Peptides against a protein of PDB entry 3OAK. Designs and how they scored, part 36

Target 1, 145 residues: chain A of PDB entry 3OAK
Amino acid sequence: DDLEQYLDEKILRLKDEMNIAAQLDIDTLNKRIETGDTSLIAMQKVKLLPKVVSVLSKANLADTILDNNLLQSVRIWLEPLPDGSLPSFEIQKSLFAALNDLPVKTEHLKESGLGRVVIFYTKSKRVEAQLARLAEKLIAEWTRP

## One batch from the design tools (peptide; made by RFdiffusion4, then SolubleMPNN)

Design b1_p13_7_s3 (from b1_p13_7, 7 letters changed)
Fold by OpenDDE base, seed 3:
Structure b1_p13_7_s3 (fold): chain B 145 residues (1-145), chain A 13 residues (1-13)
Amino acid sequence: as target 1 above (145 residues)
Amino acid sequence: MDKIAEEILAKSK
């Protein structure tokens, strides 16, 4: 199936781009810590965010997204950074919103590790109340009987 | 381990 192959390749390319962006930001912040150069700013994830949101919002890509474990890259983007900070407010908000529209199943949460990370956002005192509520909504949906 | 996390993992078995 040509369409299925095309969609798989599209998602896998994005997955690679997301992982690269995350690593580049980690490298930037590690260098910032090592050198004290405050001009070093991690911007790669923020730059790629619009593309990520666009893909996550397309209903015709849902199965491909879940089958290729793109949620692993989403989890990576939500993890704390080397300096202990969390990803930007916009990244959190956009990803939580996008996740709310995906037919995520427990098997996807397990293989990606996303479930535990989102639970973290419901408990952390560093998370904005608005975003904690979004995280709580996701957990409630994912733990339905 | 978090109770909710355990529930999620249990459903995935």
Scores: peptide ipSAE 0.046, ipTM 0.695, DockQ to the pose 0.097
Fold by OpenDDE base, seed 5:
Structure b1_p13_7_s3 (fold): chain B 145 residues (1-145), chain A 13 residues (1-13)
Amino acid sequence: as target 1 above (145 residues)
Amino acid sequence: MDKIAEEILAKSK
């Protein structure tokens, strides 16, 4: 189907863009640590965030998102950074909100590793209380009988 | 972390 192929390509392109953005930010922060140049700021994920949120919020893309394991890239975006810090508050908030509207199943959590990372957010003392509650809500939904 | 995650996810089938 032409539409299905179009949607697959769209999601796969976004997945690639997300992975590149994450790696560029990691490279920037590693260079910042190496050189001590505090003017180096990781902003690639933040720049791409609106597009990511837009895609994740579209019901007609849900199957394509899940089938192409876009959640793996979401997981990557939520992982701790080289300096041990977590991604920005806005990234966490936006992604947790978007994930709440997706029909995520156990198989998707396993193949993406997202379940592990979100559980981390429920336990970490570095996470804002507001965001920890959002993570808890996701875990509760995903573990619902 | 992985062990705990696996336990929790296993409970949800």
Scores: peptide ipSAE 0.042, ipTM 0.688, DockQ to the pose 0.067
Fold by OpenDDE base, seed 2:
Structure b1_p13_7_s3 (fold): chain B 145 residues (1-145), chain A 13 residues (1-13)
Amino acid sequence: as target 1 above (145 residues)
Amino acid sequence: MDKIAEEILAKSK
């Protein structure tokens, strides 16, 4: 119906915005590496984060989020950056918190690749202990019988 | 380990 279509389009637009933000940050960091200009700071994901969190937190959008594979864009946001660093502490914390409230199923983990990335966060020595614990909680939730 | 855990871990390899 009209509402369903509206919600689909809303989520698909957000996916595009998230993917663009990720690419712009990658471009910024690549340029930083190339030029040595330490004034270049990747800020696009951080700027968009409040909108992402707002959408992910809406119960009425859960089905639309999952059906349109928004989790693929969440996975992209969690991947390591060109300099090998991880996304900011705030991005990690906010996304892990938001994911905790979504009814994520196995098929969503498969089509998004999110499961693999979150497992990485449970194992990486570069991840803050607090965030590793959040990642572990997600894995436990997704793998419970 | 349940099927879901196995599938996630398998994909992570």
Scores: peptide ipSAE 0.035, ipTM 0.670, DockQ to the pose 0.082
Fold by OpenDDE base, seed 4:
Structure b1_p13_7_s3 (fold): chain B 145 residues (1-145), chain A 13 residues (1-13)
Amino acid sequence: as target 1 above (145 residues)
Amino acid sequence: MDKIAEEILAKSK
């Protein structure tokens, strides 16, 4: 119906925006590496984060989020950056919190690749202990017998 | 348990 179409379009637009933000930040950091210009700061994901969190927190959007594989974009946001660093603490924290409230199923983990990335966060020495624990909580929930 | 869950569980241990 009209509402479903509206919600699909809303989520697909956000998905596109997230992917663009990620790529812009990658481009910025690659340029930073190439030029040595430390004044180049990747801020696109941070700027978009409030909108992402707002959408992910809406119960009425859960099905649309999952059906349109928005989690693929979440996975992209969580991947290591060109300099080997991880996204900001706030991005990690906010996304892990939002994921905890979504009814994520195996099929969503498969089509998004999110499961493998979150496992990385449970093991990486580059991850803050607090966030590693959040990642572990997600894995435990997703692998619940 | 499905394949992905098993894989995730195995990798997390």
Scores: peptide ipSAE 0.037, ipTM 0.671, DockQ to the pose 0.066

Design b1_p13_7_s4 (from b1_p13_7 with E1M H13K)
Fold by OpenDDE base, seed 1:
Structure b1_p13_7_s4 (fold): chain B 145 residues (1-145), chain A 13 residues (1-13)
Amino acid sequence: as target 1 above (145 residues)
Amino acid sequence: MEEIAEEILEEAK
C-alpha cells in the first residue's frame, strides 16, 4: 500500500530527526561541562518540538506512530540530561498533552520505555506540580480497566 | 523504581 509506505517513511524520518536532536543537545551539554563555557545552550529539541507536536496530534498517524515505536523517541526526549537537569517545561508540557490523545497500549509502553519515564515524572521532586499532574493523568488512563 | 514501573504496566494489561 502506497499510503501505508508513505506514512511509515514519514514517521521513521521524524524518529531519526528526534534522535539526532536529542544527541546534539547531549553533545552540547557535555561540551559545556567539559569546557565551562556557559554560553553553550542546547536548543535542538526545542527547535524541532513544533513538528513533533504536529505529527503526534494527527489522528490518521496514530497507528503508524505506535507501530513504528515513535514513543521510544518521545521517551528519549523526556530523559534527564547529562547535567541531571530535565528537558524544558515546554517540551514536557507539550509531549504530555499530545500523549493524552493517543490510543497507547501496554505493549507500546513496554517497547518504548515510556511508562517508566512517565512514572518518574509522577514521583520526582524536581518536576513542577502542574506537569506531575499531567503525568499522573496519563498513568491513570493507561492503567484503567 | 523500575520494579514499580513494571508492576504498574503489568496491572494495565
Scores: peptide ipSAE 0.041, ipTM 0.707, DockQ to the pose 0.067; fails the geometry check
Fold by OpenDDE base, seed 2:
Structure b1_p13_7_s4 (fold): chain B 145 residues (1-145), chain A 13 residues (1-13)
Amino acid sequence: as target 1 above (145 residues)
Amino acid sequence: MEEIAEEILEEAK
């Protein structure tokens, strides 16, 4: 129906925006590596983060989020950057918090690759302890009997 | 579920 179509388009637009933001940050960091210009800072994901969190937090969008594999873009945002660093503390914290309220199922984890990435956050020594605990909470919730 | 845990662990490999 009209509402379903509207919601699908909304989520797909956000998905595209997220992917673009991720790529722009990658481009910025690659340029930083190439030029040595330490003033270059990747900020596109951070700028878009409030919108992402707003959408992920809306219960009426949960089905649309999951059906359109928005979690793939969430996974992309959580992946290591060209310089080997992880996304900002704020991005990690906000996304883990948002994921906690979504009815994520095994099929969504598989089609997005999110499960593998979150497990990485539970084990990596590069991750802040606080965020590792949040990742552990997600894994525990997704693997509960 | 045990099966779900196994699926996630398999994905992580």
Scores: peptide ipSAE 0.039, ipTM 0.684, DockQ to the pose 0.075
Fold by OpenDDE base, seed 5:
Structure b1_p13_7_s4 (fold): chain B 145 residues (1-145), chain A 13 residues (1-13)
Amino acid sequence: as target 1 above (145 residues)
Amino acid sequence: MEEIAEEILEEAK
């Protein structure tokens, strides 16, 4: 119906915006590596983060989020950056918190690749202990019988 | 990483 179509379009637009933000940050950091210009700072994801969190927190959007594989873009945002660093603490914390309230199923983890990335956060020595615990909580919830 | 992830996801089924 009209509402379903509206919600689909909204989520798909956000998905596109997230993917663009991620790519722009990657491009910025690649240029930083190539030129040595340390004034180049990747800020696109951080700028878009409030909108992402807002959408992920809305219960009426949960089905649309999952059906349109928005979690693939969440996965992309969590992946290591070209310089080997991880996304900002705030991005990690906010996304893990938002994911905790979504009815994520195994099929969503597989089609998005999110499960693999979150497992990485439970094992990496580069991850802050607080965030590793959040990642562990998600894995526990997703793997419970 | 990939192998571990697959194992965990399979167990979650």
Scores: peptide ipSAE 0.039, ipTM 0.703, DockQ to the pose 0.067
Fold by OpenDDE base, seed 3:
Structure b1_p13_7_s4 (fold): chain B 145 residues (1-145), chain A 13 residues (1-13)
Amino acid sequence: as target 1 above (145 residues)
Amino acid sequence: MEEIAEEILEEAK
């Protein structure tokens, strides 16, 4: 119906915005590496983060979020960057918190690749202990019998 | 869910 169409459009638009933000940050960091210009700072994901968190927190959007594979974009945001670093502490924290309230199913993990990435965060020695615990909590939720 | 857990872990390998 009209509402479903509206919600799909909303989520798909955000998905595009997230993917663009991720790519722009990657481009920035690649250029930073290539040129040595340390003034180049990747800020696109950080700038968009409040909007992402806002959408992920809406209960009425949960089905639309999952059905449209927005979690793929979440996965992309969590992947290591070209310089080998991880996304900012704030991005990790905010996304892990938001994911905790979504009714994520196995099919969503498969189509997004999110499960693999979050497991990485439970194992990496570079991840802050606080965030590793959040990642562990998610894995426990997703793998519980 | 054990099978699901194993599947997720397999993807992580």
Scores: peptide ipSAE 0.038, ipTM 0.682, DockQ to the pose 0.084

Design b1_p13_8_s1 (from b1_p13_8, 8 letters changed)
Fold by OpenDDE base, seed 1:
Structure b1_p13_8_s1 (fold): chain B 145 residues (1-145), chain A 13 residues (1-13)
Amino acid sequence: as target 1 above (145 residues)
Amino acid sequence: MYVPDESEVPKAE
């Protein structure tokens, strides 16, 4: 129906915006490595984060989010960057919080690759303790029999 | 239920 189509298009547009933001940040950091210009700062994901959080928090979008594999873009945002660093503290915290309220199922974790990335956050020695706890909480919920 | 495969986890820290 019209509403379903509208919601699909909304999520797919956001998915595209998220992927573009991630790539732009990767390009910035690759250029920083290539040129040694430490003034280059990757800011595209941080700028888009409020919109992402707003969408992920809407209960009426949950099915659309999961059906369109928006979690793949969430996974991309959480992956390590070219210089080996992780996304900002705010991105990690906001996304883990938002994921906690979504009815994520096994099939969504597999098709998005999100599960393996969140496990990474439970194991990394560089992740802040409070964020590691949030990641562990998610894994515990997703692996619950 | 979800069964983790740690061999597929990113290596960069």
Scores: peptide ipSAE 0.138, ipTM 0.779, DockQ to the pose 0.455; fails the geometry check
Fold by OpenDDE base, seed 2:
Structure b1_p13_8_s1 (fold): chain B 145 residues (1-145), chain A 13 residues (1-13)
Amino acid sequence: as target 1 above (145 residues)
Amino acid sequence: MYVPDESEVPKAE
């Protein structure tokens, strides 16, 4: 119906925006490495984060989010960056919090690859303890019998 | 139930 189509298009647009933001940040960091210009800061994901959090928090969008594999873009945002760094503390914290309230199922984890990335956050010694605990909570929920 | 495969976990560069 009209509402379903509207919601699908809304999520797909956000998915595209997220992917673009991720690529722009990658490009910025690659240029930083190439030029040594430490003034180059990757800010595109951070700028878009409030919109992402807003969408992920809407209960009426949950099915549309999961059906359109928006979690693939969430996974991309959580992956390590070209300079070896991780996404900002705020990005990690906000996304883990948002994921905690979504009815994520095994099929969504498989099609997005999100599960293995979150496991990384439970194991990495570079991740803040607070965020590692959030990641552990997600894994515990997703692997619950 | 999700079954993790740790062999596919990303590594930081």
Scores: peptide ipSAE 0.139, ipTM 0.776, DockQ to the pose 0.491
Fold by OpenDDE base, seed 3:
Structure b1_p13_8_s1 (fold): chain B 145 residues (1-145), chain A 13 residues (1-13)
Amino acid sequence: as target 1 above (145 residues)
Amino acid sequence: MYVPDESEVPKAE
């Protein structure tokens, strides 16, 4: 199936780009810590965010997204950073919103580790209240009997 | 149904 192959390649390319962006930001922040150079700012994920949101919002890509474990890269983007900080407000908000429209199942949460990270956002006191509520909504949906 | 396990949640709270 040519279409299926095309969609797989599209998602896998994005997954790779997301992982690279995350690593570049980690490298930047690690260098910031070790050198004390406060001019170093991690911006790779923010730059790629519009593309990520665009892909996550497409209904015709849902199966491909889930089958290729793109949620693992989403999880990576949501994890705490080397300096102890959390991803930007915009990243959190955009990803939580996008996740709400995906038919995420237990198997996807297990293979990606996304569930545990989102639970973190429901109880962290450093998370904005509105984002904590979005995280709670996701957990409630995923844990529905 | 997803069963939460908070024991492996990130620690940088």
Scores: peptide ipSAE 0.142, ipTM 0.781, DockQ to the pose 0.446
Fold by OpenDDE base, seed 4:
Structure b1_p13_8_s1 (fold): chain B 145 residues (1-145), chain A 13 residues (1-13)
Amino acid sequence: as target 1 above (145 residues)
Amino acid sequence: MYVPDESEVPKAE
C-alpha cells in the first residue's frame, strides 16, 4: 500500500545515504594515507549518525529496515577503515544499542554479513571493553537456541 | 539459530 511504499523508499534512501557516507569517509582516509595530510578527518558517518539512530529506533520501521537489508549498511559502517582503525566510539555504541532492540533473525545476519562483523568486535583488542560486552550481548541473543 | 563461521570473521588483534 501507499504507506508501505513510502516506508520502503524512506529506508532505501537512508541506505543509500549511509553507503555514500561510508565511501566518502573511506576516500578521505585513503587520501590521508596517500598524502600524509593528518588534517583530513572522516566525518560523514558521524554527521549522519543521528538520523541513522533515529530511524533504527522506530518500532514501526523495524520490518522495513530488515526487509530492505539496511543492516548491510550498518555492517559497512562497523567494518574496519582503510588505515585499520575502527569507526568512532560513538558510532559503535549507538549502533550496538540500536541493534539490540531490533528483531534480527538469522536470515538478516546472513544477507547483511552483520554477524561476522559483530563477532569481530567481541574478539578485537582494539575495542573498548564496554562495547565488546555490547557486541557479546548481541551475539548471545542471535545464537540463542 | 545463527551459527557463526569464524573463517569469515575479520582478523582480530
Scores: peptide ipSAE 0.136, ipTM 0.776, DockQ to the pose 0.325

Design b1_p13_8_s2 (from b1_p13_8, 8 letters changed)
Fold by OpenDDE base, seed 1:
Structure b1_p13_8_s2 (fold): chain B 145 residues (1-145), chain A 13 residues (1-13)
Amino acid sequence: as target 1 above (145 residues)
Amino acid sequence: MYVLDESEVPRAQ
């Protein structure tokens, strides 16, 4: 119906915005590597983060979020960057917190690739201890009987 | 561009 269509469009627009933000940050960092200009800073994801968190926290959007594979864009935001660095501490913390409240199922993990990325965070020595614990909590919840 | 440690996707029971 009209409401369902509205919600789908809302999520799909955000998904597109997230993907664009990720690509712009990648482009910035690639240019930084190419030119050696250390003044170039990737800021697009951080700027969009409040909107992402707001949407992910809305219970009435849970089904729409999962059905439209918004978690694929969440996965993209969590992936390592071209220079090998990880997304900012705030991005990691905010996304892990938001994911904890979503009814994520196995099919969503498979279609988004999110499970593999979160497992990475449980194993990486570059991740802050408190964030590794959040990642471990997610894995435990997704695999519980 | 980078190496991601991609383990098996978790399976919910």
Scores: peptide ipSAE 0.043, ipTM 0.714, DockQ to the pose 0.109
Fold by OpenDDE base, seed 3:
Structure b1_p13_8_s2 (fold): chain B 145 residues (1-145), chain A 13 residues (1-13)
Amino acid sequence: as target 1 above (145 residues)
Amino acid sequence: MYVLDESEVPRAQ
């Protein structure tokens, strides 16, 4: 199916872009730590965020998103950074909101590692209260009987 | 990649 192939390629390209953005931000922050240059700011994920949110919000892409393990890249974006900080408030909020509308199953959590990361956000005292509540909502949905 | 939590992945019951 031509459409299915097109959608797969679209998601796989985004997945690659997300991974590159994450790595570039990691490289920036590592250099910041090594050099002490406080002018170095990691902005690649923030720049790509609107595109990520747009794709995650498309109902017709849900199966393609899940089948291609895009959630692995979402997990990567939620992980702590080299300087110990968490991704921006906006990234957290946007991703948690988008995840809430996806039909995520146990198999997707296993292959992406997303579940453990979201659990982290329910426990961390560094996470804003409203975001911790969103994380808890996701966990509740994923553990629903 | 960072290891954030050793808890099991959430599962539907």
Scores: peptide ipSAE 0.041, ipTM 0.704, DockQ to the pose 0.115
Fold by OpenDDE base, seed 5:
Structure b1_p13_8_s2 (fold): chain B 145 residues (1-145), chain A 13 residues (1-13)
Amino acid sequence: as target 1 above (145 residues)
Amino acid sequence: MYVLDESEVPRAQ
């Protein structure tokens, strides 16, 4: 119906925006590495984060989010950056919090690759303790019998 | 560009 189509298009647009933001930040950091210009700062994901969190927090969008594999873009946002660093603390915290309220199933983890990335956060020595705990909670929920 | 392997997914305990 009209509403379903509208919601699908909304999520797909956000998915594209997220992917673009991620790529722009990657490009910025690659240029920073190549040129040594430390004034280059990757901020595209941070700028878009409030919109992402807003969408992820809406119960009426949960099915659309999961059906359109928006979690793939969430996974992309969580992956390590070209300079070896991780996404900002705020991105990690906000996304982990948002993921906690989504009815994520095994099929969504497989099609998005999100599971492996979150596991990474439970093991990495570079992750803040409080965020590692959030990642652990997600893994515990997703691996429930 | 670094991309994590998609093959490793959490499994039920």
Scores: peptide ipSAE 0.043, ipTM 0.706, DockQ to the pose 0.110
Fold by OpenDDE base, seed 2:
Structure b1_p13_8_s2 (fold): chain B 145 residues (1-145), chain A 13 residues (1-13)
Amino acid sequence: as target 1 above (145 residues)
Amino acid sequence: MYVLDESEVPRAQ
């Protein structure tokens, strides 16, 4: 099916772009740490965020997103950074909001590792209360009967 | 990349 193939390729390209953005930000922060150059700012994920949110919000892409394990890249974006910090408030907020509308199942949580990361956000004192509540909402939804 | 607090993966009841 041409459409199915097109959608798969679209999601896989985004997945790759997300992974690259994450790595570039990691590289930037590692360099910031080793050089002490505080002018180095990791912005690759932030720059790509609008595209990510746009894709995650498309109902017609839900199956393709889940089938291709795009949530693994979402998990990667939510992980702590080399300097110990968490991704920006905007990234957290946008991703949690987008995840709320996806029909995420247990199998997707397991294959992506997303569940464990979101649980972290419910417990961490480094997370803004507002975002912790969003994370809690996701956990509640994923564990509902 | 970084180890987070270990916990169970959420599961529907």
Scores: peptide ipSAE 0.043, ipTM 0.716, DockQ to the pose 0.113

Design b1_p13_8_s3 (from b1_p13_8, 8 letters changed)
Fold by OpenDDE base, seed 5:
Structure b1_p13_8_s3 (fold): chain B 145 residues (1-145), chain A 13 residues (1-13)
Amino acid sequence: as target 1 above (145 residues)
Amino acid sequence: MYVLDESPVPRAQ
């Protein structure tokens, strides 16, 4: 119906925006590495983060989020950057928190690749302990009997 | 570019 269509379009637009933001930041950082211009700062994901968090926090969007594989874009946002660094502390924290409130199933993890990325965060020594614990909490929830 | 490890996808047990 009209509502379902509206929600679907909303999530698909956000998914596209997230993917664009990620790519723009990657491009910026690649150029920074190539040129040595330290004034080049990747800020697109940070700018979009409040909107992402807002959407992920809405219970009425959960089905639409999962059905449209928005978690793939969440995975992309969590992946290491060209210089090997991780996304900002705030991005990690906000996304891990939001994921705890979603009814994520195995099929969503496979479709998005999110599970492998979150496991990375449980194993990486570059990740803050606080965030590693959040990642572990997600893994525990997703592997519950 | 950093390469992620390819740990298995979590699943319910």
Scores: peptide ipSAE 0.031, ipTM 0.651, DockQ to the pose 0.108
Fold by OpenDDE base, seed 2:
Structure b1_p13_8_s3 (fold): chain B 145 residues (1-145), chain A 13 residues (1-13)
Amino acid sequence: as target 1 above (145 residues)
Amino acid sequence: MYVLDESPVPRAQ
């Protein structure tokens, strides 16, 4: 119906925006590496983060989020950056918190690749302990009987 | 540079 179509389009637009933000940050960091200009800061994901969190927190969007594989874009946002760094503390914290409230199923993990990325956060020695615990909580939820 | 873990995708039991 009209509502379903509207919600699909809304999520697909956000998915595109997230992917663009990720690529722009990658481009910025690649240029930083290339030029040595430490004034270049990747800020596109951070700028879009409030909108992402807002959408992920809406219970009425859960099915649309999962059906359209928005979690693939969440996975992309969590992946290591070209300079070897991880996304900001705020991005990690916000996304882990948002994921905790979504009814994520095995099929969504497989489709998005999110599971492997979150496992990475449970194992990395460079991840803040607080965030590692959040990642561990997600893994525990996703492996429930 | 950090290497993404390639562990299997978690799944419900």
Scores: peptide ipSAE 0.031, ipTM 0.653, DockQ to the pose 0.109
Fold by OpenDDE base, seed 3:
Structure b1_p13_8_s3 (fold): chain B 145 residues (1-145), chain A 13 residues (1-13)
Amino acid sequence: as target 1 above (145 residues)
Amino acid sequence: MYVLDESPVPRAQ
């Protein structure tokens, strides 16, 4: 199936781009900590975010997204950074919103580890109340009968 | 550095 192959390649390319962006930001922040150079700012995920949101919002890509474990890269983007900080407000908000429309199942949560990270956001006192509510909504949907 | 709970899963009922 040519279409299926095309969609798989599209998602796998994005997954790779997301992983690279995350690693580059981690490298930047590690260097910032090591050198004390406060001019070093991690911007790679923010730059790629619009593309990520665009893809996650496509109904015709849902199966491809889930089958290729793109949610693992989403999980990576949500994890705390080397300096202990959380990803930007915009990243959290955009990803939580996009996840609401995906038919996430048990196998996807296990494969990606996404659930554990989202639970963290429901409990952290550092997370904005608005975003904590979005995280709770996801947990409720993922654990509903 | 952070300890997370187990991932939630959809419930059958």
Scores: peptide ipSAE 0.033, ipTM 0.629, DockQ to the pose 0.102
Fold by OpenDDE base, seed 1:
Structure b1_p13_8_s3 (fold): chain B 145 residues (1-145), chain A 13 residues (1-13)
Amino acid sequence: as target 1 above (145 residues)
Amino acid sequence: MYVLDESPVPRAQ
C-alpha cells in the first residue's frame, strides 16, 4: 500500500545516502594518503550519523529496515578505512546501541555481512574495551537459541 | 583495502 511504499523509499534513500557518505570518506582518506595533506578530514559519515540513528530507533521501521537490507550499509560503515583505521568511537557506539534494539535474524546477518564485521570488533585489539563488550552482547543475542 | 575477520556469520542455535 501507500504507507509501505513510502517507508521502502525512505529506507532505500537512506541506504544510498549512507553508501555515498562512506565512499566520500574513503575518497578523502585515499587523497590524504596520496598527497600527504593531513588537513583532509573524513566527516561525511559523522555528519549523517544522527539521521541514521534516528531511523534505526523507529520501531515502525524495523521491518522495512530489515527487508531492504539497510544492515548492509551499517556493515559498510563499520568496516576499516583505507589507512586501516576504524570508524569513530561515536559511530561504533551509536550503531552498536541501535542494533541492540532491532529484531535481527540469521537471514539478515547473512545477506548484510554484519555478523562477520561485529565478530571482528569482538576480536580486534584496536577496539576500545567498552565497544568490544557491546559487540560481544550483540553476538550473544544473535547466537542464542 | 579492508582487513576484516572472515569468521562465520553468527546464527541462532
Scores: peptide ipSAE 0.031, ipTM 0.651, DockQ to the pose 0.109

